# Peptides against a protein of PDB entry 2XVC, part 20

Target 1, 50 residues: chain A of PDB entry 2XVC
Amino acid sequence: ITERELLDYIVNNGGFLDIEHFSKVYGVEKQEVVKLLEALKNKGLIAVES

## One batch from the design tools (peptide; made by RFdiffusion4, then SolubleMPNN)

Design b2_p15_6_s2 (from b2_p15_6 with H4R Y12K)
Fold by OpenDDE base, seed 4:
Structure b2_p15_6_s2 (fold): chain B 50 residues (1-50), chain A 15 residues (1-15)
Amino acid sequence: as target 1 above (50 residues)
Amino acid sequence: MKLRIKVTEKGKEYL
């Protein structure tokens, strides 16, 4: 999965992301999801609110 | 872990 694909998922999911759920459904390691989120955050594309 | 994400205007433009 790419950064853009993850961002698109977040938007289409109303800004909600369950890392455990996402990992199971899409077969992506949890640490990879976190890595992608950190990249998006560092680029100023997202902010994690809670 | 369940997260609430804010997509910035820059993020919206990225799509």
Scores: peptide ipSAE 0.770, ipTM 0.933, DockQ to the pose 0.925
Fold by OpenDDE base, seed 1:
Structure b2_p15_6_s2 (fold): chain B 50 residues (1-50), chain A 15 residues (1-15)
Amino acid sequence: as target 1 above (50 residues)
Amino acid sequence: MKLRIKVTEKGKEYL
């Protein structure tokens, strides 16, 4: 999965992301999801609210 | 782990 694909998922999911659920559904390792989130955050594309 | 994420205007333009 790409950064764009993850970002698109977040938008379409109302800004919510369950890493455990996402990992299971999309077959992406949890650590990879976290790395993608960190990349998105570092680029100023997202902010983790809670 | 469940997260609430804000997509910035920059993020929206990225899509």
Scores: peptide ipSAE 0.770, ipTM 0.934, DockQ to the pose 0.910
Fold by OpenDDE base, seed 2:
Structure b2_p15_6_s2 (fold): chain B 50 residues (1-50), chain A 15 residues (1-15)
Amino acid sequence: as target 1 above (50 residues)
Amino acid sequence: MKLRIKVTEKGKEYL
């Protein structure tokens, strides 16, 4: 999964992301999801609120 | 872990 694809998922999911669920459903390792989130955050594309 | 994420205007333009 790419950063763009994850960002698109987040938008389409109302801004909510369950890392455990996402990992299970999409077959992406949890650490990879976190890595992508950090990339998005560092680029100023997202902010994690809670 | 369940997260609430805000997509910035920059992020929206990225899409």
Scores: peptide ipSAE 0.771, ipTM 0.934, DockQ to the pose 0.915
Fold by OpenDDE base, seed 5:
Structure b2_p15_6_s2 (fold): chain B 50 residues (1-50), chain A 15 residues (1-15)
Amino acid sequence: as target 1 above (50 residues)
Amino acid sequence: MKLRIKVTEKGKEYL
């Protein structure tokens, strides 16, 4: 999964992301999801609220 | 881990 694809997922999921669920459903390692989130955050594309 | 994420205007434009 790419950064763009993850961002698109977040938008379409109302801003909600369950890393455990996402990892299970999409077969992506949790650490990979976190890596992508960090990239998105560092680019100023997202902010983690809770 | 459940997260609530805000997509910035920049993020929206990115798509």
Scores: peptide ipSAE 0.770, ipTM 0.933, DockQ to the pose 0.922

Design b2_p15_6_s4 (from b2_p15_6 with H4R Y12L)
Fold by OpenDDE base, seed 3:
Structure b2_p15_6_s4 (fold): chain B 50 residues (1-50), chain A 15 residues (1-15)
Amino acid sequence: as target 1 above (50 residues)
Amino acid sequence: MKLRIKVTEKGLEYL
């Protein structure tokens, strides 16, 4: 899973991300999801609202 | 863990 793919998922999911759910559905480890999120955040592409 | 994420304008341009 790439940063772009995760970003696209977030957009298509209305801005919501359930890490547990995503991990199960896409077979991506939770820590990898967090890593990608942090990369997106550090690049100024996303902001975690809640 | 459920998160609410705001995609910035920069993020949208990235797509």
Scores: peptide ipSAE 0.783, ipTM 0.938, DockQ to the pose 0.911
Fold by OpenDDE base, seed 5:
Structure b2_p15_6_s4 (fold): chain B 50 residues (1-50), chain A 15 residues (1-15)
Amino acid sequence: as target 1 above (50 residues)
Amino acid sequence: MKLRIKVTEKGLEYL
């Protein structure tokens, strides 16, 4: 999955992301999801609220 | 782990 695809998912999912669930459904390693989130955050595209 | 993510204006433009 790409950074853009993850961002799209977050938007379409109302801003919520369950890493455990996402990993299971999409077959993406948790650490990979975290890396993508960090990239999005560092680019100023997202902010983690809680 | 459940997270609440805020997509910034820049993020929306990115899409």
Scores: peptide ipSAE 0.782, ipTM 0.938, DockQ to the pose 0.915
Fold by OpenDDE base, seed 1:
Structure b2_p15_6_s4 (fold): chain B 50 residues (1-50), chain A 15 residues (1-15)
Amino acid sequence: as target 1 above (50 residues)
Amino acid sequence: MKLRIKVTEKGLEYL
């Protein structure tokens, strides 16, 4: 999965992300999801609120 | 782990 695909998922999911759920559904390793989130955050595209 | 994420204006423009 790409950064754009993850960002699109977050938007369409109302800004919520369950890493465990996402990993299971999309077959993406949890550590990869975290890396993508960090990339999105570092680029100023998202902020983790809670 | 469940997260609440804010998508910035820059993020929306990226899509």
Scores: peptide ipSAE 0.783, ipTM 0.938, DockQ to the pose 0.912
Fold by OpenDDE base, seed 4:
Structure b2_p15_6_s4 (fold): chain B 50 residues (1-50), chain A 15 residues (1-15)
Amino acid sequence: as target 1 above (50 residues)
Amino acid sequence: MKLRIKVTEKGLEYL
Protein backbone atom coordinates (compact mmCIF):
# COMPACT_ATOMS: atom_id res chain seq x y z
CA ILE B 1 0.00 0.00 0.00
CA THR B 2 1.16 3.54 -0.77
CA GLU B 3 1.01 6.69 1.35
CA ARG B 4 -1.70 8.07 -0.93
CA GLU B 5 -3.79 4.92 -0.63
CA LEU B 6 -3.57 5.01 3.15
CA LEU B 7 -4.50 8.69 3.23
CA ASP B 8 -7.47 8.01 0.98
CA TYR B 9 -8.59 5.20 3.28
CA ILE B 10 -8.38 7.47 6.33
CA VAL B 11 -10.50 10.14 4.65
CA ASN B 12 -13.11 7.65 3.52
CA ASN B 13 -13.18 6.08 6.99
CA GLY B 14 -14.10 9.34 8.69
CA GLY B 15 -10.60 9.98 9.97
CA PHE B 16 -10.43 6.81 12.03
CA LEU B 17 -7.81 4.11 11.70
CA ASP B 18 -7.62 0.86 13.63
CA ILE B 19 -4.10 -0.39 12.93
CA GLU B 20 -4.88 -3.93 14.05
CA HIS B 21 -8.03 -4.12 11.93
CA PHE B 22 -6.39 -2.51 8.90
CA SER B 23 -3.44 -4.88 9.10
CA LYS B 24 -5.68 -7.94 9.11
CA VAL B 25 -8.03 -6.74 6.37
CA TYR B 26 -5.44 -5.43 3.93
CA GLY B 27 -2.57 -7.76 4.74
CA VAL B 28 -0.17 -4.96 5.63
CA GLU B 29 2.26 -5.37 8.52
CA LYS B 30 1.51 -3.10 11.47
CA GLN B 31 5.02 -1.64 11.38
CA GLU B 32 4.49 -0.71 7.72
CA VAL B 33 1.25 1.09 8.56
CA VAL B 34 3.07 3.05 11.26
CA LYS B 35 5.86 3.90 8.82
CA LEU B 36 3.35 5.26 6.32
CA LEU B 37 1.60 7.31 9.00
CA GLU B 38 4.89 8.82 10.10
CA ALA B 39 5.64 9.77 6.50
CA LEU B 40 2.23 11.41 6.10
CA LYS B 41 2.70 13.29 9.37
CA ASN B 42 6.21 14.47 8.50
CA LYS B 43 4.90 15.81 5.19
CA GLY B 44 2.24 17.80 7.03
CA LEU B 45 -0.62 15.84 5.48
CA ILE B 46 -2.08 14.51 8.73
CA ALA B 47 -2.07 15.07 12.47
CA VAL B 48 -2.69 12.28 14.96
CA GLU B 49 -5.29 13.45 17.48
CA SER B 50 -5.43 10.34 19.67
CA MET A 1 -4.52 0.44 18.27
CA LYS A 2 -7.30 2.81 17.27
CA LEU A 3 -6.35 6.31 16.13
CA ARG A 4 -8.20 9.49 15.27
CA ILE A 5 -6.50 11.27 12.38
CA LYS A 6 -6.98 14.85 11.24
CA VAL A 7 -6.34 15.37 7.54
CA THR A 8 -4.86 18.82 6.91
CA GLU A 9 -5.73 21.14 4.04
CA LYS A 10 -2.46 20.08 2.46
CA GLY A 11 -3.51 16.46 2.88
CA LEU A 12 -6.81 17.07 1.12
CA GLU A 13 -5.01 18.74 -1.78
CA TYR A 14 -2.73 15.72 -2.00
CA LEU A 15 -5.69 13.50 -2.89
Scores: peptide ipSAE 0.782, ipTM 0.938, DockQ to the pose 0.922

Design b2_p15_8_s3 (from b2_p15_8 with H4K Y12L)
Fold by OpenDDE base, seed 3:
Structure b2_p15_8_s3 (fold): chain B 50 residues (1-50), chain A 15 residues (1-15)
Amino acid sequence: as target 1 above (50 residues)
Amino acid sequence: MKLKIKVTEKGLEYL
């Protein structure tokens, strides 16, 4: 899973992301999802609202 | 953990 793919998923999912659900469905470790989110955030591509 | 993510203008342009 790439940063772009995760970003695309977030957009297509209305901005909602359930890390546990995503991990189970896409076979990506939770820590990897968090790592990708941090990268997206640091690049100014996303902001965590809640 | 369920999160609500805001995609910035930069993020939208990135896609």
Scores: peptide ipSAE 0.779, ipTM 0.937, DockQ to the pose 0.910
Fold by OpenDDE base, seed 1:
Structure b2_p15_8_s3 (fold): chain B 50 residues (1-50), chain A 15 residues (1-15)
Amino acid sequence: as target 1 above (50 residues)
Amino acid sequence: MKLKIKVTEKGLEYL
């Protein structure tokens, strides 16, 4: 999965992301999801609210 | 882990 694909998922899911659920459904390692989120955050594309 | 994420204006423009 790419950063863009993850961002698109987040937008289409109302900003909610369950890392465990996402990992299971899309076959992406949890640590990879976190890495992608950190990249998105560092690029100023997202902010983690809670 | 469940997160609530805000997509910034920059993020929306990226899509």
Scores: peptide ipSAE 0.779, ipTM 0.937, DockQ to the pose 0.913
Fold by OpenDDE base, seed 4:
Structure b2_p15_8_s3 (fold): chain B 50 residues (1-50), chain A 15 residues (1-15)
Amino acid sequence: as target 1 above (50 residues)
Amino acid sequence: MKLKIKVTEKGLEYL
């Protein structure tokens, strides 16, 4: 999965992301999801609220 | 881990 694909998922899911759920459904390692989120955050594309 | 994420204006432009 790409950064863009993850960002698109977040938007379509109302901003909510369950890392464990996402990992199981899409077959992406949890550490990879975290890495993509950190990249999105560092680029100023997202902010984690809670 | 369940997260609530804010997509910035810059993020929306990226899409």
Scores: peptide ipSAE 0.779, ipTM 0.937, DockQ to the pose 0.916
Fold by OpenDDE base, seed 2:
Structure b2_p15_8_s3 (fold): chain B 50 residues (1-50), chain A 15 residues (1-15)
Amino acid sequence: as target 1 above (50 residues)
Amino acid sequence: MKLKIKVTEKGLEYL
């Protein structure tokens, strides 16, 4: 999964992301999801609210 | 872990 694909998922899911659920459904390691989120955050594309 | 994420205007433009 790419950063863009994850960002698109987040938008389409109303901003909600369950990392464990996402990992199970899409077969992406939890640490990889976190890595992508950190990249998105560092680029100023997202902010984690809770 | 369940997160609530704000997508910035820059993020929306990125799509």
Scores: peptide ipSAE 0.779, ipTM 0.937, DockQ to the pose 0.916

Design b2_p15_8_s4 (from b2_p15_8, 4 letters changed)
Fold by OpenDDE base, seed 2:
Structure b2_p15_8_s4 (fold): chain B 50 residues (1-50), chain A 15 residues (1-15)
Amino acid sequence: as target 1 above (50 residues)
Amino acid sequence: MKLKIKVTEEGLKYL
């Protein structure tokens, strides 16, 4: 999964992301999801609210 | 872990 694909998922899911659920459904390691989120955050594309 | 994420205007343009 790419950063863009994850960002698109987040938008289409109303901004909500369950990392464990996402990992199970899409077969992406939890640490990889976190890595992608870190990249998106560092680029100023997202902010984690809770 | 369930997160609530704000997508910035720049993020929306990225799509």
Scores: peptide ipSAE 0.780, ipTM 0.938, DockQ to the pose 0.914
Fold by OpenDDE base, seed 4:
Structure b2_p15_8_s4 (fold): chain B 50 residues (1-50), chain A 15 residues (1-15)
Amino acid sequence: as target 1 above (50 residues)
Amino acid sequence: MKLKIKVTEEGLKYL
């Protein structure tokens, strides 16, 4: 999965992301999801609220 | 881990 694909998922899911659920459904390692989120955050594309 | 994420204006432009 790409950064753009993850961002698109977040938008379409109302901003909610369950890392464990996402990992299981899409077959992406949890650490990879975290890495993508950190990249999005560092680029100023997202902010984690809670 | 369940997260609530805000997509910034720059993020929306990226899509």
Scores: peptide ipSAE 0.779, ipTM 0.938, DockQ to the pose 0.915
Fold by OpenDDE base, seed 5:
Structure b2_p15_8_s4 (fold): chain B 50 residues (1-50), chain A 15 residues (1-15)
Amino acid sequence: as target 1 above (50 residues)
Amino acid sequence: MKLKIKVTEEGLKYL
């Protein structure tokens, strides 16, 4: 999965992301999801609220 | 882990 695809998922999921659930559904390692989130954050595309 | 993410204006433009 790409950064853009993850961002698109987040938008279409109302801003919510369950890393464990996402990992299971999409077959992406949890650490990879976190890596993508950090990239999105560092680019100023997202902010983690809670 | 459940997260609430804010997508910035720049993020929306990126899509």
Scores: peptide ipSAE 0.780, ipTM 0.938, DockQ to the pose 0.912
Fold by OpenDDE base, seed 1:
Structure b2_p15_8_s4 (fold): chain B 50 residues (1-50), chain A 15 residues (1-15)
Amino acid sequence: as target 1 above (50 residues)
Amino acid sequence: MKLKIKVTEEGLKYL
């Protein structure tokens, strides 16, 4: 999965992301999801609210 | 882990 694909998922899911669920459904390692989120955050594309 | 994420204006433009 790419950063753009993850961002698109987040937008279409109302900003909610369950890392455990996402990992299971899309076959992406949890640590990879976190890595992608950190990249998106560092690029100023997202902010983690809670 | 469940997160709530805000997509910034820059993020929206990126899509």
Scores: peptide ipSAE 0.780, ipTM 0.938, DockQ to the pose 0.913

## One batch from the design tools (peptide; made by RFdiffusion4, then SolubleMPNN)

Design b2_p16_1_s1 (from b2_p16_1 with R4K Y12L E16A)
Fold by OpenDDE base, seed 2:
Structure b2_p16_1_s1 (fold): chain B 50 residues (1-50), chain A 16 residues (1-16)
Amino acid sequence: as target 1 above (50 residues)
Amino acid sequence: MKLKIKVTEKGLEYLA
C-alpha cells in the first residue's frame, strides 16, 4: 500500500483508522501502517487527533 | 489501536 492509498482510505473512512483491523484486512504489517502514517504526518498531510 | 485522523487541507489537495 502507498501513502496515497492509505490517505485515501482514511478520508473515505471518515478519518478513522483501526490499525489492527486494517492490518488483518489488507495484509499490511502494523508497523508498516505506522510508518506510512508517520510519513503522512511529517509531510503535513494528516494530524492524529485521538 | 483505533485512531481518529484529521486530513489537512494540504492532504486533501494532495488527493485532488
Scores: peptide ipSAE 0.778, ipTM 0.938, DockQ to the pose 0.905
Fold by OpenDDE base, seed 1:
Structure b2_p16_1_s1 (fold): chain B 50 residues (1-50), chain A 16 residues (1-16)
Amino acid sequence: as target 1 above (50 residues)
Amino acid sequence: MKLKIKVTEKGLEYLA
């Protein structure tokens, strides 16, 4: 999965992301999801609210 | 782990 695909998912999911659920559905390792989130955050594309 | 994420204007522009 790409950063763009993850960002698109977040937008279409109302900003909510369940890492465990996402990992199961898309077959992406949890650590990879976190890595992608860190990249998105560092690029100023997202901010984690809670 | 459940997260609430804000997509910035820059993020929205990126997807547009």
Scores: peptide ipSAE 0.778, ipTM 0.938, DockQ to the pose 0.896
Fold by OpenDDE base, seed 5:
Structure b2_p16_1_s1 (fold): chain B 50 residues (1-50), chain A 16 residues (1-16)
Amino acid sequence: as target 1 above (50 residues)
Amino acid sequence: MKLKIKVTEKGLEYLA
């Protein structure tokens, strides 16, 4: 999964992301999801609220 | 772990 695809997913999911659920559904390692989120955050594309 | 993410205006523009 790409950063763009993850960002698009987040938008279409109302801003919610369950890392455990996402990992199971899409077969992406949780660590990879976290790295993608960190990349998005560092690029100023997202902010983690809670 | 469930997260609430805010997509910034920059993020939205990126997807446009």
Scores: peptide ipSAE 0.778, ipTM 0.938, DockQ to the pose 0.903
Fold by OpenDDE base, seed 4:
Structure b2_p16_1_s1 (fold): chain B 50 residues (1-50), chain A 16 residues (1-16)
Amino acid sequence: as target 1 above (50 residues)
Amino acid sequence: MKLKIKVTEKGLEYLA
């Protein structure tokens, strides 16, 4: 999965992301999801609220 | 871990 695909998912899911659920459904390692989130955050594309 | 994420204006422009 790419950064763009993850960002698009977040938007389409109302801003909610369950890392455990996402990992299970899409077969992506949880560590990879976190890595992508950190990249998006560092680029100023997202902010984690809670 | 369940997160609530804010997509910034920059993020929306990126997807547009």
Scores: peptide ipSAE 0.777, ipTM 0.937, DockQ to the pose 0.909

Design b2_p16_1_s2 (from b2_p16_1 with R4K E16K)
Fold by OpenDDE base, seed 1:
Structure b2_p16_1_s2 (fold): chain B 50 residues (1-50), chain A 16 residues (1-16)
Amino acid sequence: as target 1 above (50 residues)
Amino acid sequence: MKLKIKVTEKGYEYLK
């Protein structure tokens, strides 16, 4: 999964992301999801609220 | 872990 794909998912999911659920459904390791989130955050594209 | 994520204006511009 790419950064763009993850960002698009987040938008389409109303900003909600369950890492455990996402990992199971899409077959992406949790650590990879976190890595992508950190990249998006560092680029100023997202902010983690809670 | 369940997260609530804000997409910034920059994020939306990125997707355009």
Scores: peptide ipSAE 0.782, ipTM 0.938, DockQ to the pose 0.918
Fold by OpenDDE base, seed 3:
Structure b2_p16_1_s2 (fold): chain B 50 residues (1-50), chain A 16 residues (1-16)
Amino acid sequence: as target 1 above (50 residues)
Amino acid sequence: MKLKIKVTEKGYEYLK
C-alpha cells in the first residue's frame, strides 16, 4: 500500500484508523502502517489527534 | 491501536 492509498483510506473512514484491524484486513504489517503514518505526518498531510 | 487522525488542508489538496 502507498502513502496516497493509506491517506485515501483514512479520509473515507472518517479519519479513524484501527491499526490492528487494518493490518488484518489488508495484510499489511503493523510496522509498515506506522511507517506510512509517520511519512504522512512528516509531510504535514495528517496529524494524530487521539 | 485505534487512532483518530486529522487530515490537513495540505492532505486534502494532495488527494486532488
Scores: peptide ipSAE 0.781, ipTM 0.938, DockQ to the pose 0.908
Fold by OpenDDE base, seed 4:
Structure b2_p16_1_s2 (fold): chain B 50 residues (1-50), chain A 16 residues (1-16)
Amino acid sequence: as target 1 above (50 residues)
Amino acid sequence: MKLKIKVTEKGYEYLK
């Protein structure tokens, strides 16, 4: 999965992301999801609220 | 881990 695809998922999911669920459904390792989130955050595309 | 994410204006523009 790409950064773009993850961002699109977040938008379409109302901003909510369950890393455990996402990992299982999409077959992406949790560490990779976190890596993508960090990239999105560092680019100023997202901010983690809680 | 369950997260709530804010998508910034920049983020929305990125998707366009």
Scores: peptide ipSAE 0.782, ipTM 0.939, DockQ to the pose 0.906
Fold by OpenDDE base, seed 2:
Structure b2_p16_1_s2 (fold): chain B 50 residues (1-50), chain A 16 residues (1-16)
Amino acid sequence: as target 1 above (50 residues)
Amino acid sequence: MKLKIKVTEKGYEYLK
């Protein structure tokens, strides 16, 4: 999964992301999801609210 | 872990 794909998912899911659920559904390791989130955050594309 | 993510204006522009 790419940063763009994850961002699209977040938008389409109302901004919510359950890392555990996402990992299971899409077969992506949790650490990979976190890495992508960190990249998005560092690029100023997202902010984690809660 | 459940997160609430804010997509910034820059983020939306990126998706266009």
Scores: peptide ipSAE 0.782, ipTM 0.939, DockQ to the pose 0.908

Design b2_p16_1_s4 (from b2_p16_1 with R4K Y12L E16K)
Fold by OpenDDE base, seed 3:
Structure b2_p16_1_s4 (fold): chain B 50 residues (1-50), chain A 16 residues (1-16)
Amino acid sequence: as target 1 above (50 residues)
Amino acid sequence: MKLKIKVTEKGLEYLK
């Protein structure tokens, strides 16, 4: 999965992301999801609220 | 872990 795909998922999921659920459903390692989130954050594309 | 993410204006623009 790409940063763009993850960002799109987040938007379409109302901003909510369950990392464990996402990992299981999409077959992406949890650490990879976190890495993508960090990249998105560092690029100023997202902010983690809670 | 369940997160609530804010997509910034920059993020929304990125998806266009």
Scores: peptide ipSAE 0.777, ipTM 0.938, DockQ to the pose 0.902
Fold by OpenDDE base, seed 2:
Structure b2_p16_1_s4 (fold): chain B 50 residues (1-50), chain A 16 residues (1-16)
Amino acid sequence: as target 1 above (50 residues)
Amino acid sequence: MKLKIKVTEKGLEYLK
């Protein structure tokens, strides 16, 4: 999965992301999801609220 | 872990 795809998912999911659920559904390692989130955050595209 | 993510205006523009 790409950064763009993850960002698109987040938008279409109302801003919510369950890392465990996402990992299971999309077959992406949890560490990879976190890596992508960090990239998005570093680019100023997202902020983690809670 | 369940997260609430704020997508910035920059992020929204990125998807356009």
Scores: peptide ipSAE 0.777, ipTM 0.938, DockQ to the pose 0.903
Fold by OpenDDE base, seed 5:
Structure b2_p16_1_s4 (fold): chain B 50 residues (1-50), chain A 16 residues (1-16)
Amino acid sequence: as target 1 above (50 residues)
Amino acid sequence: MKLKIKVTEKGLEYLK
């Protein structure tokens, strides 16, 4: 999954992301999801609220 | 882990 795809998912999911659920459904390692989130955050595309 | 994420205006523009 790409950063763009993850960002699009987040938008379409109302800003909510369950890393455990996402990992199971899309077959992406949790560590990879976190890596992508960090990239998005570092690029100023997202901010983690809670 | 469940997260609430804000997509910034930059992020929204990125998706256009």
Scores: peptide ipSAE 0.777, ipTM 0.938, DockQ to the pose 0.904
Fold by OpenDDE base, seed 4:
Structure b2_p16_1_s4 (fold): chain B 50 residues (1-50), chain A 16 residues (1-16)
Amino acid sequence: as target 1 above (50 residues)
Amino acid sequence: MKLKIKVTEKGLEYLK
């Protein structure tokens, strides 16, 4: 999965992301999801609220 | 881990 695809998922999921659920559904390692989130954050595309 | 994420204006523009 790409950064763009993850960002699009977040938008279309109302800003909510369950890393455990996402990992299971999309077959992406949890650490890879976190890596993608860090990239999005560092690029100023997202901010984690809670 | 369940997260609430704000997508910034920059993020929204990126997806256009």
Scores: peptide ipSAE 0.776, ipTM 0.938, DockQ to the pose 0.904

Design b2_p16_2_s1 (from b2_p16_2, 7 letters changed)
Fold by OpenDDE base, seed 1:
Structure b2_p16_2_s1 (fold): chain B 50 residues (1-50), chain A 16 residues (1-16)
Amino acid sequence: as target 1 above (50 residues)
Amino acid sequence: MIKEDDKLKIKVTPKA
């Protein structure tokens, strides 16, 4: 999965992301999801509000 | 730091 694909999911899901749920549905390792999120955050493309 | 078991609320920057 790409950063862009993850961004699109987050937007389409109203900003909510359950990492475990996402991992199960899309077959992406939880570690990979976290890695992508950290990259997005560090690039200033997302802000975690919780 | 984001953890694997986190349930997150995320704001996406409009530029994204």
Scores: peptide ipSAE 0.628, ipTM 0.880, DockQ to the pose 0.866
Fold by OpenDDE base, seed 4:
Parts: sequence; structure tokens; C-alpha cells
Structure b2_p16_2_s1 (fold): chain B 50 residues (1-50), chain A 16 residues (1-16)
Amino acid sequence: as target 1 above (50 residues)
Amino acid sequence: MIKEDDKLKIKVTPKA
């Protein structure tokens, strides 16, 4: 999964992301999801609110 | 630090 694909998922899901759930559904390792999120955060594309 | 077991609420910025 690309950063853009993850970003689009987040938008389409109202900003909510359950990493465990996402990992199971989409077959992406949890550590990979975290890696992508950290990249998005570092680029200023997302802010983690809770 | 984002943790693997987190359930997150994320704000997507206009830059996205």
C-alpha cells in the first residue's frame, strides 16, 4: 500500500483508523501501517488527534 | 509515538 492509498482510506473512513483492523482486512503488517503513518505525519499531511 | 495497537483519530491537512 502507498502513502496516498492509506491517506485516501483515512479520509474515506472519516479520519478513523484502527491499525489492527486495517492490518487484518488489507493484509498490511501493523509495523508497515505505522511506518506509513509516521511518514505522512512527518510530511505534515496528517495530525494524530487521538 | 504511534503504536501498532492504537485506534486513531486522524486529521488530514489541506496539503494532502
Scores: peptide ipSAE 0.631, ipTM 0.881, DockQ to the pose 0.906
Fold by OpenDDE base, seed 2:
Structure b2_p16_2_s1 (fold): chain B 50 residues (1-50), chain A 16 residues (1-16)
Amino acid sequence: as target 1 above (50 residues)
Amino acid sequence: MIKEDDKLKIKVTPKA
């Protein structure tokens, strides 16, 4: 999964992301989801609110 | 720090 794809998912899901759920549904390792999120955050593309 | 078991609310910034 690309950063853009993850961003699009987040937007389409109203900003909510359950990492474990996402991992199970899309077959992406939880570690990889976290890695992508950290990258997005560091690029200033997302802010984690909760 | 983002954790694997986190259920997150995320704001996508206008930069995206």
Scores: peptide ipSAE 0.624, ipTM 0.879, DockQ to the pose 0.910
Fold by OpenDDE base, seed 5:
Structure b2_p16_2_s1 (fold): chain B 50 residues (1-50), chain A 16 residues (1-16)
Amino acid sequence: as target 1 above (50 residues)
Amino acid sequence: MIKEDDKLKIKVTPKA
């Protein structure tokens, strides 16, 4: 999964992301999801609210 | 930091 694909998922999912659930559904390792999120955050494309 | 077991609410910033 790419950063843009994850970003699009977040938008389409109303901003909600359950990393465990996403990992199971899409077959992406949890650490990879975290890595992508940290990258998006560091680029100023997302802010984690909770 | 973001953790593997987190359930997150995320704001997509205008820069996106």
Scores: peptide ipSAE 0.631, ipTM 0.882, DockQ to the pose 0.918

Design b2_p16_2_s2 (from b2_p16_2, 7 letters changed)
Fold by OpenDDE base, seed 2:
Structure b2_p16_2_s2 (fold): chain B 50 residues (1-50), chain A 16 residues (1-16)
Amino acid sequence: as target 1 above (50 residues)
Amino acid sequence: MIKEDDKLKIKVTEKA
């Protein structure tokens, strides 16, 4: 999964992301999802609100 | 720090 694909998912899901759920549904390791999120956050492309 | 068990609410910025 790419950063852009994850961004698009987040937007299409109303900003909500359950890492455990996403991992199960899309077959992406939880640590990979976290890595992508940290990269996006560090680039200023996302802000984690809760 | 984002944790693997987190359920998150995320804002995608206009930079994206």
Scores: peptide ipSAE 0.733, ipTM 0.921, DockQ to the pose 0.890
Fold by OpenDDE base, seed 4:
Structure b2_p16_2_s2 (fold): chain B 50 residues (1-50), chain A 16 residues (1-16)
Amino acid sequence: as target 1 above (50 residues)
Amino acid sequence: MIKEDDKLKIKVTEKA
């Protein structure tokens, strides 16, 4: 999965992301999802609110 | 720190 694909998913899901659910549905390792999120956050593309 | 067990609320910024 690309960073853009993850961003689009987040927007389409109303800003909510359940990492375990996402991992199961899309077949992406949980650690890979976390890695992508950390990259997006460090680039200033997302803000994690809760 | 983002954890693997987190259920997150995320804002996508204007930069994206």
Scores: peptide ipSAE 0.734, ipTM 0.922, DockQ to the pose 0.886
Fold by OpenDDE base, seed 1:
Structure b2_p16_2_s2 (fold): chain B 50 residues (1-50), chain A 16 residues (1-16)
Amino acid sequence: as target 1 above (50 residues)
Amino acid sequence: MIKEDDKLKIKVTEKA
């Protein structure tokens, strides 16, 4: 999965992301999802609100 | 720090 694909998912899902759920549905390791999110956050592309 | 079991509410910034 690319960073852009994850961004698109987040937008299309109203900003909500359940890492466990996403991992199961898309077959992406939870560690990989976390890695991508941290990268996006550090680049200033996302802000975690809660 | 984001944890593997987190349920998150995320804002995608205008930079994205």
Scores: peptide ipSAE 0.736, ipTM 0.923, DockQ to the pose 0.884
Fold by OpenDDE base, seed 5:
Structure b2_p16_2_s2 (fold): chain B 50 residues (1-50), chain A 16 residues (1-16)
Amino acid sequence: as target 1 above (50 residues)
Amino acid sequence: MIKEDDKLKIKVTEKA
């Protein structure tokens, strides 16, 4: 999964992301999802609110 | 830091 695809998913999902659920549904390792999120956050593209 | 078992609420910024 690309960063843009993950961004689009987050937007389309109302800002909610359950890493465990996402991992199961899309077959992406949880560690990889975390790495993508950290990259997006560090680039200033997302802010984690909760 | 973001943890593997987190359920997150995320704001996508205007930069995106």
Scores: peptide ipSAE 0.737, ipTM 0.923, DockQ to the pose 0.911

